# Peptides against a protein of PDB entry 3NZW, part 93

Target 1, 212 residues: chain A of PDB entry 3NZW
Amino acid sequence: TTTLAFRFQGGIIVAVDSRATAGNWVASQTVKKVIEINPFLLGTMAGGAADCQFWETWLGSQCRLHELREKERISVAAASKILSNLVYQYKGAGLSMGTMICGYTRKEGPTIYYVDSDGTRLKGDIFCVGSGQTFAYGVLDSNYKWDLSVEDALYLGKRSILAAAHRDAYSGGSVNLYHVTEDGWIYHGNHDVGELFWKVKEEEGSFNNVIG
Target 2, 222 residues: chain B of PDB entry 3NZW
Amino acid sequence: QFNPYGDNGGTILGIAGEDFAVLAGDTRNITDYSINSRYEPKVFDCGDNIVMSANGFAADGDALVKRFKNSVKWYHFDHNDKKLSINSAARNIQHLLYGKRFFPYYVHTIIAGLDEDGKGAVYSFDPVGSYEREQCRAGGAAASLIMPFLDNQVNFKNQYEPGTNGKVKKPLKYLSVEEVIKLVRDSFTSATERHIQVGDGLEILIVTKDGVRKEFYELKRD

## One batch from the design tools (peptide; aimed at target 1 T21, target 2 D126)

Design b2_p29_6_s4 (made by RFdiffusion4, then SolubleMPNN; from b2_p29_6, 17 letters changed)
Fold by OpenDDE base, seed 5:
Structure b2_p29_6_s4 (fold): chain B 212 residues (1-212), chain C 222 residues (1-222), chain A 29 residues (1-29)
Amino acid sequence: as target 1 above (212 residues)
Amino acid sequence: as target 2 above (222 residues)
Amino acid sequence: MFIKIEPSEEMKKALAEEQALLQKAMGVD
């Protein structure tokens, strides 16, 4: 798995691969590792598929309950805290989760929290999470700047996942790409890694370790 | 060493069409190298145009299917006989599976039906309740043999348009019910030849807007 | 990694080991 999220002048980019594995078996190439909690809030998934899917879906329900009770959208801080508190209650039980809660509220602006099953909760501007995170960071950190255009930021997110998919055997399939703004998240499509690889190689003259 | 799980072998296969879905399974039940039954159905009509199979340890599979059937009944009771949608069924099954997260059902679960738009739907589950809607999925003993074949024949993986030097992929298209049934039969006949835990009979449940129909075919009995 | 579980002998083994550890912790011989 490789997931990433970063803040920039235009909001938040979220990009994830779509591979699931069971040992050496590629269980799926089409897994959705982003949950759309509400129109302004996304959750990313890494680790145990069932743990992430179950609890992030549960989180969505809690967020909706908050909106109904408080008559306002839940903050990214509060949403991430709910999840963090939950996984902390299960500490030592064997949950495996590496998540990012990404969203926008008027109060907070564009916000990213990292939450994992070890009880870590971190606010930050840039996170890569999963077995391919180091490969993604290599590309992302090298090209990141706050003043990226939306187009360049989207490409950078996509390109960083591609780099991870190329080197991490546990990452691949496709890139799902999101842009989060004050008006909510926008889905920017599913990009097959195989097609994307050759396109990027040709356009950039990159990936020269592969002989086309 | 205490092992609470058996393995009864078998294989299941789901494929979604445009306006139909199929869920198929062999009827062999085996323990180790001993055939317990040559006809033990493992694909079930659960009502509301939903078919389900949970392949692996048969005792766990039967328990899970029974619980789901009961859940359907309760849903009708609580919601004035409203039809359970396939997506809601998938969520329900996730809860059933994840409720035993630390002592899982030893099964690979697949359900098939129609979504709210009348399109074929297949959902697959791991033992602890992760799930995905897919165009096709094989589960059980011969899944590793069948799934690559399905990737090629249903999802057209590694197929290219002639004359394009491998640059243009074959476009995705839905298969007809006849084509799907043929693929299912070919998959199971091939699996039976290569895997001892698959054989005897093939039961196919086909879900359409008109309901569930069942087909049966003989497999090799060795 | 995004890990799905497969019904396998490896799964059986892992679960059996976990159960054995739990039994040991509970003082069940």
Scores: peptide ipSAE 0.283, ipTM 0.800, DockQ to the pose 0.049
OpenDDE base, seeds 1, 2, 3, 4: peptide ipSAE 0.075, 0.095, 0.089, 0.117; ipTM 0.810, 0.806, 0.797, 0.821

Design b2_p29_7 (made by RFdiffusion4)
Pose (drawn by RFdiffusion4):
Structure b2_p29_7 (pose): chain A 212 residues (1-212), chain B 222 residues (1-222), chain P 29 residues (1-29)
Amino acid sequence: as target 1 above (212 residues)
Amino acid sequence: as target 2 above (222 residues)
Amino acid sequence: STIKVPPVPPVAQPNVPSSSSDSNKFWEF
């Protein structure tokens, strides 16, 4: 798995791969590793497929309950804490998840929280999570500027996941893109690496190793 | 020491058509190198036009299917006999499985039916509730032998329009019930040839707007 | 700006017969 989310001038970019594994067995190429908690909240998934899916879906129900109770959209900080505190209760039981809670509130602006099953909870501008995280860091870190256009930022995030899908045997399938502004998240499509790789290689002249 | 798990073999297969779906499984049940039964059904009609199979440790598979069938019964009791849609059944199965997160039902489960638009639907599950809707899925012992074949023959993977220089992908025309039954039977004759835990018989459950139908085919008994 | 985090640990597998297929194992992302 490879997931990333980064803040910039135009808000937040979220990109994930879609591969699921059972060891060296490719279990699926079409899994959704992003969950739409609500119109302004996204959650990313890495680690145990069931733990991530189950607890992040549950997180969505907890965020919805907050809105009914407080008559107000839940903050990114509080939403990430609900998951962080829940996972902490299970520390030592073997839950396995690397997660990112990304969203926007008038109170907080663009906001990103890294939350994992060790109980770690970190606010930051840039995170890459999963077995392919270092591959995505390599491309994303060397081309990142705060002042990226929405178009360039969307591409970098897409390109970074592509770099990870290429080098990490446990990442691949397709790339799912999102952009987060104060008007909520905008889905930017599902890009199959099967076609995205060759297209990027030709248009960019990169991936100069692999023979085409 | 005591091991609460065993492996009863078997292979299951699910394919979704435009307005139908199928869930198939061999009828052989095994322990180690012996055959417990040559005919022990492993795919079940659970009502509300849903078929399911939980393959792996059979005791767990039976307990799960039994618990789900009882779940559909109570769904009717608590919701004025409302039909349990396949998507709702899938989320329900997720909670049943994740409920044993720390002592899992050791099964790979697949269900089939039609969605609320009458389209064919297949859902497959991880032992602890991870699930996804899909066009087709092979589960159980020969899953590693069959799933590649289905990616090719059902979703036309790696196949291109001849003469397009590999530029145009083979279109995703959709399979009829007849063409699906062929792929299923071929899949199981192939699996019976290469995997020692697959054989004896093949039982297919076909689901349409008219309900659930069954077809049976013999397989090699060696 | 970049905050690098440690690797995500693997999901622990139950003690099951060795003849069990990969499709029965816990799936990971």

Design b2_p29_7_s1 (made by RFdiffusion4, then SolubleMPNN; from b2_p29_7, 13 letters changed)
Fold by OpenDDE base, seed 4:
Structure b2_p29_7_s1 (fold): chain B 212 residues (1-212), chain C 222 residues (1-222), chain A 29 residues (1-29)
Amino acid sequence: as target 1 above (212 residues)
Amino acid sequence: as target 2 above (222 residues)
Amino acid sequence: MFIKVPPVRPVPQPDIPSSTPPSTLLWEL
């Protein structure tokens, strides 16, 4: 898996691959590694598929209960804390989760929290999470600027996942791309890595380690 | 060390059509190298036009299917005989599986039916309850032999339109029930030739708006 | 919903030859 999220002047970009594996077996190329918790809040999945899918779905229910009880949307800080508190209660039980909770509230602005099954909870501007994270960071860190345009930021997110999909055997399938703003998240499509690779190679003159 | 799990082999296969879904399984039950049964059905009609199979350790599979059937029964009691939708069934099965997260059911679960729009639906589960809706899925012993074939023949992976120099993919289309049955039969006959845990018989459950139909075919009895 | 944590029991994986794909059961992301 490779997931990433970063803050920039235009909000948050979230980009993820779609491969699931069971050892050397490609279990799926079409896994949804982003949960749409609500129109303003996303969760990303890395690690155990069931652990992430189950608990982030549960998180969605808790976030909805918050809205019903408090008559306001849950903060990104509170949502991420609910998940962090939960996984911390299971510490040592063998949960495998590397998650990012990404959202926009009027109070917080664009916000990203990293939450893992070790009980770590970090607020930050840039995270890459998964087996391909270092490959994604290589591209992302080299090109990241706060002042990126929305178009450039979307491309950078997509391009970073593509780099990871190319180098990490456990990442691939497609890139799912999101832009999070004050008005909520916008889905920017599913980009098949096979097609995207050749397009990017041609347009950039990149990936010269592969001969077409 | 005591191993609480067995492996009873076998293979299952789900394919969703436009207005139907198919879930098929071989009828061989094995332990190690010994055939326990040549006819032990592992695909079940669970009611509400939902068919289910949990392949791997048969004791766990049977337990899971029984729990799900009971869940369907209680759903009717609690909700005035409301039909359980396939998506709700999938969520319920996730909870059944994940409820044993730390001592999992040692099974690959597939369900098939129709979604609320009357479209064919196949859901697959890992042992701990991750799930995905797909057009096709193979599970069990010969899944690694069949799944790549399904990718090519159902999802048209690596197929291109003639004359396009590999630039235009073969368009996705639904398969007829006859085409799906043919693919299922070819899959299982091929798997039987190369996998010792697959054979004896093939039971196919076809879900349509009119209900569940069963078909049976002989496989190699080696 | 809160799930009770039972005692953790190992899930055995079948011994798969190196030339064969490993167990396809547990999905990892």
Scores: peptide ipSAE 0.346, ipTM 0.720, DockQ to the pose 0.241; fails the geometry check
OpenDDE base, seeds 1, 2, 3, 5: peptide ipSAE 0.326, 0.343, 0.306, 0.315; ipTM 0.728, 0.743, 0.731, 0.720; seeds 1, 2, 3, 5 fail the geometry check

Design b2_p29_7_s2 (made by RFdiffusion4, then SolubleMPNN; from b2_p29_7, 12 letters changed)
Fold by OpenDDE base, seed 4:
Structure b2_p29_7_s2 (fold): chain B 212 residues (1-212), chain C 222 residues (1-222), chain A 29 residues (1-29)
Amino acid sequence: as target 1 above (212 residues)
Amino acid sequence: as target 2 above (222 residues)
Amino acid sequence: MFIKVPPVKPVPQPDIPSSTPASNLLWEL
């Protein structure tokens, strides 16, 4: 898996691959590694598929209950804290989760929290999470600027996942791309890695390690 | 060290069509190298036009299917005989599986039916309840032999339109029930030739708006 | 009744050897 999220002047970009594996077996190429918790809040999934899918779905229910009770949307801080508190209760039980909770509230603005099954909860501007994270960071860190245009930021997110999909055997399938703004998240499509690779190679003159 | 799990072999396969879905399984049940049964059905009609199979350790599979059937029954009691939708069934099965997260059911679960729009639906589950809706899925012993074939023949992976120099993919299209049944039969006959845990018989459950139909075919009895 | 509540308490893991056959079937992201 490779997931990333970063803050920039235009909000948040979230980009993820879609491969699931069971050892050397490619279990799926089409997994949705982003959960749409609400129109303003996303969760990303890395690690155990069931652990992430189950608990982030549960988180969505808790976030909805918050809205019903408090008559306001849950904060990104509170949503991420609910998840963090939950996984901390299971510490040592063998949960495997590397998650990012990404969202926008009027109070917080665009916000990203990293939450993992070790009980770590970090607020930050840039995270890459998964087996391909170092490959994604290599591209992302080299090109990241706060002042990126929305177009350039979307491309950078997509391009970073593509780099990871190319080098990490456990990442691939497609890139799912999101832009989070004050008006909520916008889905920017599913980009097949095979098609995207050739397109990017031709347009950039990159990936010269592959002859084609 | 005591191993609480057995492996009863076998293979299952789901394919979704436009207005139908198919879930098929071989009828071989084994332990190690011994054939326990040449006809032990592992694909079940669970009611509400939902078919289910949980392949791997048969004791766990049977327990899971029984629990799901019971869940369907209780759903009817609690909701005035409301039909359980396939997506709700998938969510319920996730909870059944994840409820044993720390002592999993040793099974690959597939369900098939129609979605709320009347379109064919196949859902697959890992042992602890991650799930995905797909057009096709193979599970069990010969899944690694069949799944790549399904990628090619159902999802048209690595197929291109002639004369496009490999630049235009073959367009996705739904398969007819007859085409799907042919693919299922070819999949299982091929798997039987290369995997000792697959054979004897093939039972196919076909879900349509008119209900569940069953078909049976002989496989190699080696 | 659908089990709506996730298992809240970690059931004491039986000392299932870490190499449970099930581990090879788990989907990883």
Scores: peptide ipSAE 0.372, ipTM 0.769, DockQ to the pose 0.211; fails the geometry check
OpenDDE base, seeds 1, 2, 3, 5: peptide ipSAE 0.364, 0.372, 0.369, 0.355; ipTM 0.756, 0.773, 0.770, 0.753; seeds 1, 2, 3, 5 fail the geometry check

Design b2_p29_7_s3 (made by RFdiffusion4, then SolubleMPNN; from b2_p29_7, 11 letters changed)
Fold by OpenDDE base, seed 3:
Structure b2_p29_7_s3 (fold): chain B 212 residues (1-212), chain C 222 residues (1-222), chain A 29 residues (1-29)
Amino acid sequence: as target 1 above (212 residues)
Amino acid sequence: as target 2 above (222 residues)
Amino acid sequence: MFIKVPPVKPVPQPDVPSSTPPSNWLWEL
């Protein structure tokens, strides 16, 4: 898996691959690694598929209960804290989760929290999470700046996942791309890695290690 | 060392069509190299036009299917005989599986039916309850033999239009029920030839708006 | 809709390999 999220002047970009593996077996190329918790809040999935799907879906229920009780959307800080508290209670039980809780509230603005099954909870501007994270960072860190246009930021997110899909055997399938603003998240499509690779190679003159 | 699990072999296969879905399984039950039964059905009609199979350790599979059937029953009691949708069934099965996250059911689970729009639906599960809706899935002993075939024949992977020099992919299209049944039969006959844990009989459950029908075919008994 | 209940918190136990499906059965992201 490779997931990433970063803040920039235009909000948050979230990009993820779609491969699931079971050992050396490619279990799926079409997995949804983003949960849409509400129109303003996303969760990303890396690690055990069941652990992530189950607990992030549970988190969605807790977030909805908060909205019903408090008559206000849950903060990104509170949502991430609920998940962090939960996984910490299961510390040592063998949960495998590397998650990012990404969202926008009027109080917080665009916000990203990293939460993992070790009980780590970090607020930050840039995270790459998964087996391909270092490959994604290589592209992302080299091109990131706060003042990116929305178009450039979307491309950078997509391009970083593509780099990871190319080098990480456990990442691939497609890129799912999101842009989060004060008006909520916008889905920017599913981009098949096989088609995207050749397009990017031609347009950039990149990936010259592959003869096409 | 305590080993509560067995492996009873077998293979299952789901394919979704436009207005139908198919879930098929062989009827062989084995332990190690011994055939326990040549006819032990592992694909079940669970009501509400939902068919289910949980392949792997048969004791766990049977337990899971029984629990799900019971869940359907209670759903009717609690919701005034409302039909359980296939997506809700999938979510319920996730909870059944993940409820044993730390002592999992040793099974690959597939369900098939129609979604709320009347479109064919197949959901597949790992042992601990991750799930995805797909057009096709193979599970069990010969899944690694069948799944690549389904990628090619259902999803048209690596197929291109003739004369395009590999530049135009074969367009996706739904398969007819007859085409799907042919693919299922070819899959199981081929798997039976190459895997000792697959054989004896093939039971196919076909879900349409009119209900569930069953077809049976003989497989090699070697 | 079914009421979703999280699994009960497990008591820490030593790793028993036989208590888990093979790694090639568990989906990882």
Scores: peptide ipSAE 0.380, ipTM 0.771, DockQ to the pose 0.220; fails the geometry check
OpenDDE base, seeds 1, 2, 4, 5: peptide ipSAE 0.350, 0.360, 0.378, 0.348; ipTM 0.744, 0.754, 0.772, 0.746; seeds 1, 2, 4, 5 fail the geometry check

Design b2_p29_7_s4 (made by RFdiffusion4, then SolubleMPNN; from b2_p29_7, 12 letters changed)
Fold by OpenDDE base, seed 4:
Structure b2_p29_7_s4 (fold): chain B 212 residues (1-212), chain C 222 residues (1-222), chain A 29 residues (1-29)
Amino acid sequence: as target 1 above (212 residues)
Amino acid sequence: as target 2 above (222 residues)
Amino acid sequence: MFTKVPPVKPVPQPDVPSSTPASNLLWEL
């Protein structure tokens, strides 16, 4: 898996691959590694598929209960804290989760929290999570600027996942791309890695280690 | 060290069509190299036009299917005989599986039916309840032999339009029930040739708006 | 809607052998 999220002047970009594996077996190429918790809040999934899918779906229910009780949308800080508190209660039980809780509230602005099954909870501006994270960071860190246009930021997110999909055997399938703004998240499509690779190679003159 | 799990072999396969879905399984049940049964059905009609199979350790599979059937029964009691939708069934099965997260059911679960729009639906589960809706899925012993074939023949992977120099993919289309049944039969006959845990018989459950139809075909008994 | 009963507190895990055969079937992201 390779997931990433970063803050920039235009909000948050979230980009993820879609491969699931069981050892050397490619279990799926079409897994949704982003959960749409609400129109303003996303969760990303890395690690155990069931652990992430089950608990982030549970988190969505807790976030909805918060909205019903408090008559306001849950903060990104509170949502991520609920998940962090939960996984911490299971510490040592063998949960495998690497998640980013990404969202926008009027109070917080665009916000990203990293949460993992070790009980780590970090607020930050840039995270890459998964087996391909170092490949994604290589591209992302080299091109990241706060002042990126929305178009350039979307491309950078997509391009960073593509780099990871190319080098990490456990990442691939497609890139799912999101832009989170004050008005909520916008889905920017599913980009097949095979088609995207050839397009990017041609347009950039990159990936010269592969002969077309 | 004591292993609480067995492996009863076999293979299952789900394919979703436009207005139908198919779930198929061989009828061989084995332990190690011993054939326990040549006809032990592992694909079940669970009611509400939902068919289910949980392939791997048969004791766990049977327990899971029984629990799901019971969940369907209780759903009817609690909700005035409301039909359980396939998406709700998938969510329920996730909870059944994840409820044993720390002592999993040793099974690959597939369900098939129609979604709320009457479109064919196949859902697959890992042993602890991750799930995905797909057009096709193979599970069990010969899944690694069949799944790549399904990628090519159902999802048209690595197929291109002639004369496009590999630039235009073959367009996705739904397969007819007859085409799907042919693919299922070819998949299982091929798997039987290369995998000792697959054979004896093939049971196919076809879900349509008119209900569940069952077909049976002989496989090699060697 | 089935009541999402969170898995009850981990019952003391039976000494599940570290290599549960199920581990090879678990989907990883």
Scores: peptide ipSAE 0.388, ipTM 0.775, DockQ to the pose 0.213; fails the geometry check
OpenDDE base, seeds 1, 2, 3, 5: peptide ipSAE 0.372, 0.387, 0.376, 0.374; ipTM 0.758, 0.778, 0.774, 0.759; seeds 1, 2, 3, 5 fail the geometry check

Design b2_p29_8 (made by RFdiffusion4)
Pose (drawn by RFdiffusion4):
Structure b2_p29_8 (pose): chain A 212 residues (1-212), chain B 222 residues (1-222), chain P 29 residues (1-29)
Amino acid sequence: as target 1 above (212 residues)
Amino acid sequence: as target 2 above (222 residues)
Amino acid sequence: SVYLDPNAMEKHERGDEIAQELFETMTAN
């Protein structure tokens, strides 16, 4: 698994791979590691497939309950805390999740929270989570500028997940892109590494190792 | 010490067609190197046009299928006999499985039917509720032998248009019920050849808008 | 300044443990 989310001039970019594993066995190449909590809230998934899916779906129900009660969209900070506090209650029981809660509110602007099963909760501009996180950090950190165009930022996030899907035996499948503005999240497609790799290699001239 | 889990072998397979779906499984049940039964059904019609199989530790698989069938019964009781759609059944199974997160049903579960548009549907589950909708899925002992074959023959993976210099992928035309039954039977004869826990019989459940049909085929008994 | 989880592989192995055990047990001869 490789997931990343970063803030910049144009809002937030979220990119994830879609590989699921059972050890060295590729369980699936077509899993959704991003959950659309609501029109302005996204959650990313890494770790235990069932723990992430179950608790992030549950988080969506908790956020919806907040809107009905408070007649107002839940903040990114509060939404990430609900998950952070829930996971903390289970500390020591063996839950396994590296998560990112990304969204936009007038009150907070573009906002990113890293939340994991250790109970760690961190607000930040850039996060890469999962077995492939370092590979994504290598490409993303060396090309990141706050002033990236929406187009360039979307590409960097996509390229970073691609770098991880190439080097990490436990990452791959396809790349799912998202862009977050004050009007909510915008889905930017599912890019199969099976074609995305060769295309990027030709057009970019990178991945100069692998023989084509 | 006491081990609450055992391994009863068996292999299951699910393929979704445009307007049908199939869930197949061998009828052999094993413990270690012995055969408990050559015919012990492992794929079940649970009503509302849903078939399911929970493969791995059979006691857990039976308890789960029994609990789900009772769930459909109560769904009717509590919701004015409304039909449980396959997507709804999948989320329901997720909660049943995750409910034992700390003492799991040790099964790999697949269900099949039609979605609300009448299209074929297959869902597969992790032991603790992780699930996804798919075109096909192999589960159980020979899953590692069969899933690669299905990626090739069902989803045409790694296959290209001849003479296109590997540039044009083989189109994703869709399989008929006849072509699917062939892939299923071939899959199980192959699995019976290479995996000692697979054999004796093959039972397929076909699901259409008209309901659930069953077909049975013998397999090598060695 | 970017936080990288030092225990990412451990969390991955812990999360993948039940499924890995089921797969390896089932595919044994």

Design b2_p29_8_s1 (made by RFdiffusion4, then SolubleMPNN; from b2_p29_8, 14 letters changed)
Fold by OpenDDE base, seed 5:
Structure b2_p29_8_s1 (fold): chain B 212 residues (1-212), chain C 222 residues (1-222), chain A 29 residues (1-29)
Amino acid sequence: as target 1 above (212 residues)
Amino acid sequence: as target 2 above (222 residues)
Amino acid sequence: STFLDPNALAKFAKGTAIEKELFERMSAQ
């Protein structure tokens, strides 16, 4: 798995791979590792698929209850805290979660929280999470700047996942790409890693270790 | 090799078509190397045009299917006989599975039906309730043998347009009912020849807008 | 850029589907 999210002048980019593995077996190439919690909030999945899928879906319900009760959208801070508190209650039970809660509120602006099943909750500008995270960071950190255009930011997210998919055997399939703004998230498609690889190789002259 | 999906053997296979879905399973039930039954159905019509199979430890599978069937009844009771959608069914099954997160049902669950647009739908579940909508999925003993074949024949993986030097993938196309049935039969026939835990009979449930129909085919009885 | 502690994410290093975890748990019994 490789998931990433980063803040920039245009909001948040979220990009994830779609491979699931059971040992050496590729269980799926089409896993949705982004949960659309609500129109303004995304959750990413790493670790146990069921744990992430179940609890991030549950989080969506809690967020909706908050909106109904408080007559305002839940903050990203509050949403991530709900999840963090929950997983902390299950500490030692064996949950496996490495999640990013990404959203945009008027009060907070673009916001990313990392939440894991060990009880860690971190606010930050850039996170890569999963077995391929180091490979993604290698590309992302090298090219990141706050003033990226939306187009460049989307490409950078996609390109970083591609790098991880190329080097991490546990990452691959496709890249699912999102842009989060104050108006909500926008899905920017599913990009097959194989097709993307050849396209990028031809356009950038990169991946020279692979002969076409 | 220990396989939580192989305690009682068998194999299941789901394929979604354009306006139909198929869920198939063999009828062999085994313990270790002993055949318990040559005809033990494992694919069930659960009502509301939803078919379900939970392959692995048979006792867990039966329990899960029973719970889901009961859930369908309760849904009707609570919602004035409203039809349960396939996506809602998937969510319900997730809750059933995840409710036992720390003592899981040792099954690979597949459901098939039609989505709200009348398109074929197959959902596959891990033992603890993660699920995905897919075009096809094999589960159980021979899944490792069948799934690569399905990837090739249904998802057209590793198929390329001629003359493109392998750079242009073959476009995805839905298979007809007849093509799917043939593919299922061929898959199970091949699996039976290569895996001792698969055989005896093949039941295929086909879901269309007109309801669920069942077909039965004999497999090798070795 | 706070690099997440790779140790906190070590459990994710193998991209293990829950199916593998269950397999390992069952094999350890």
Scores: peptide ipSAE 0.031, ipTM 0.773, DockQ to the pose 0.279
OpenDDE base, seeds 1, 2, 3, 4: peptide ipSAE 0.095, 0.026, 0.023, 0.109; ipTM 0.788, 0.787, 0.783, 0.802; seeds 1, 2, 3, 4 fail the geometry check

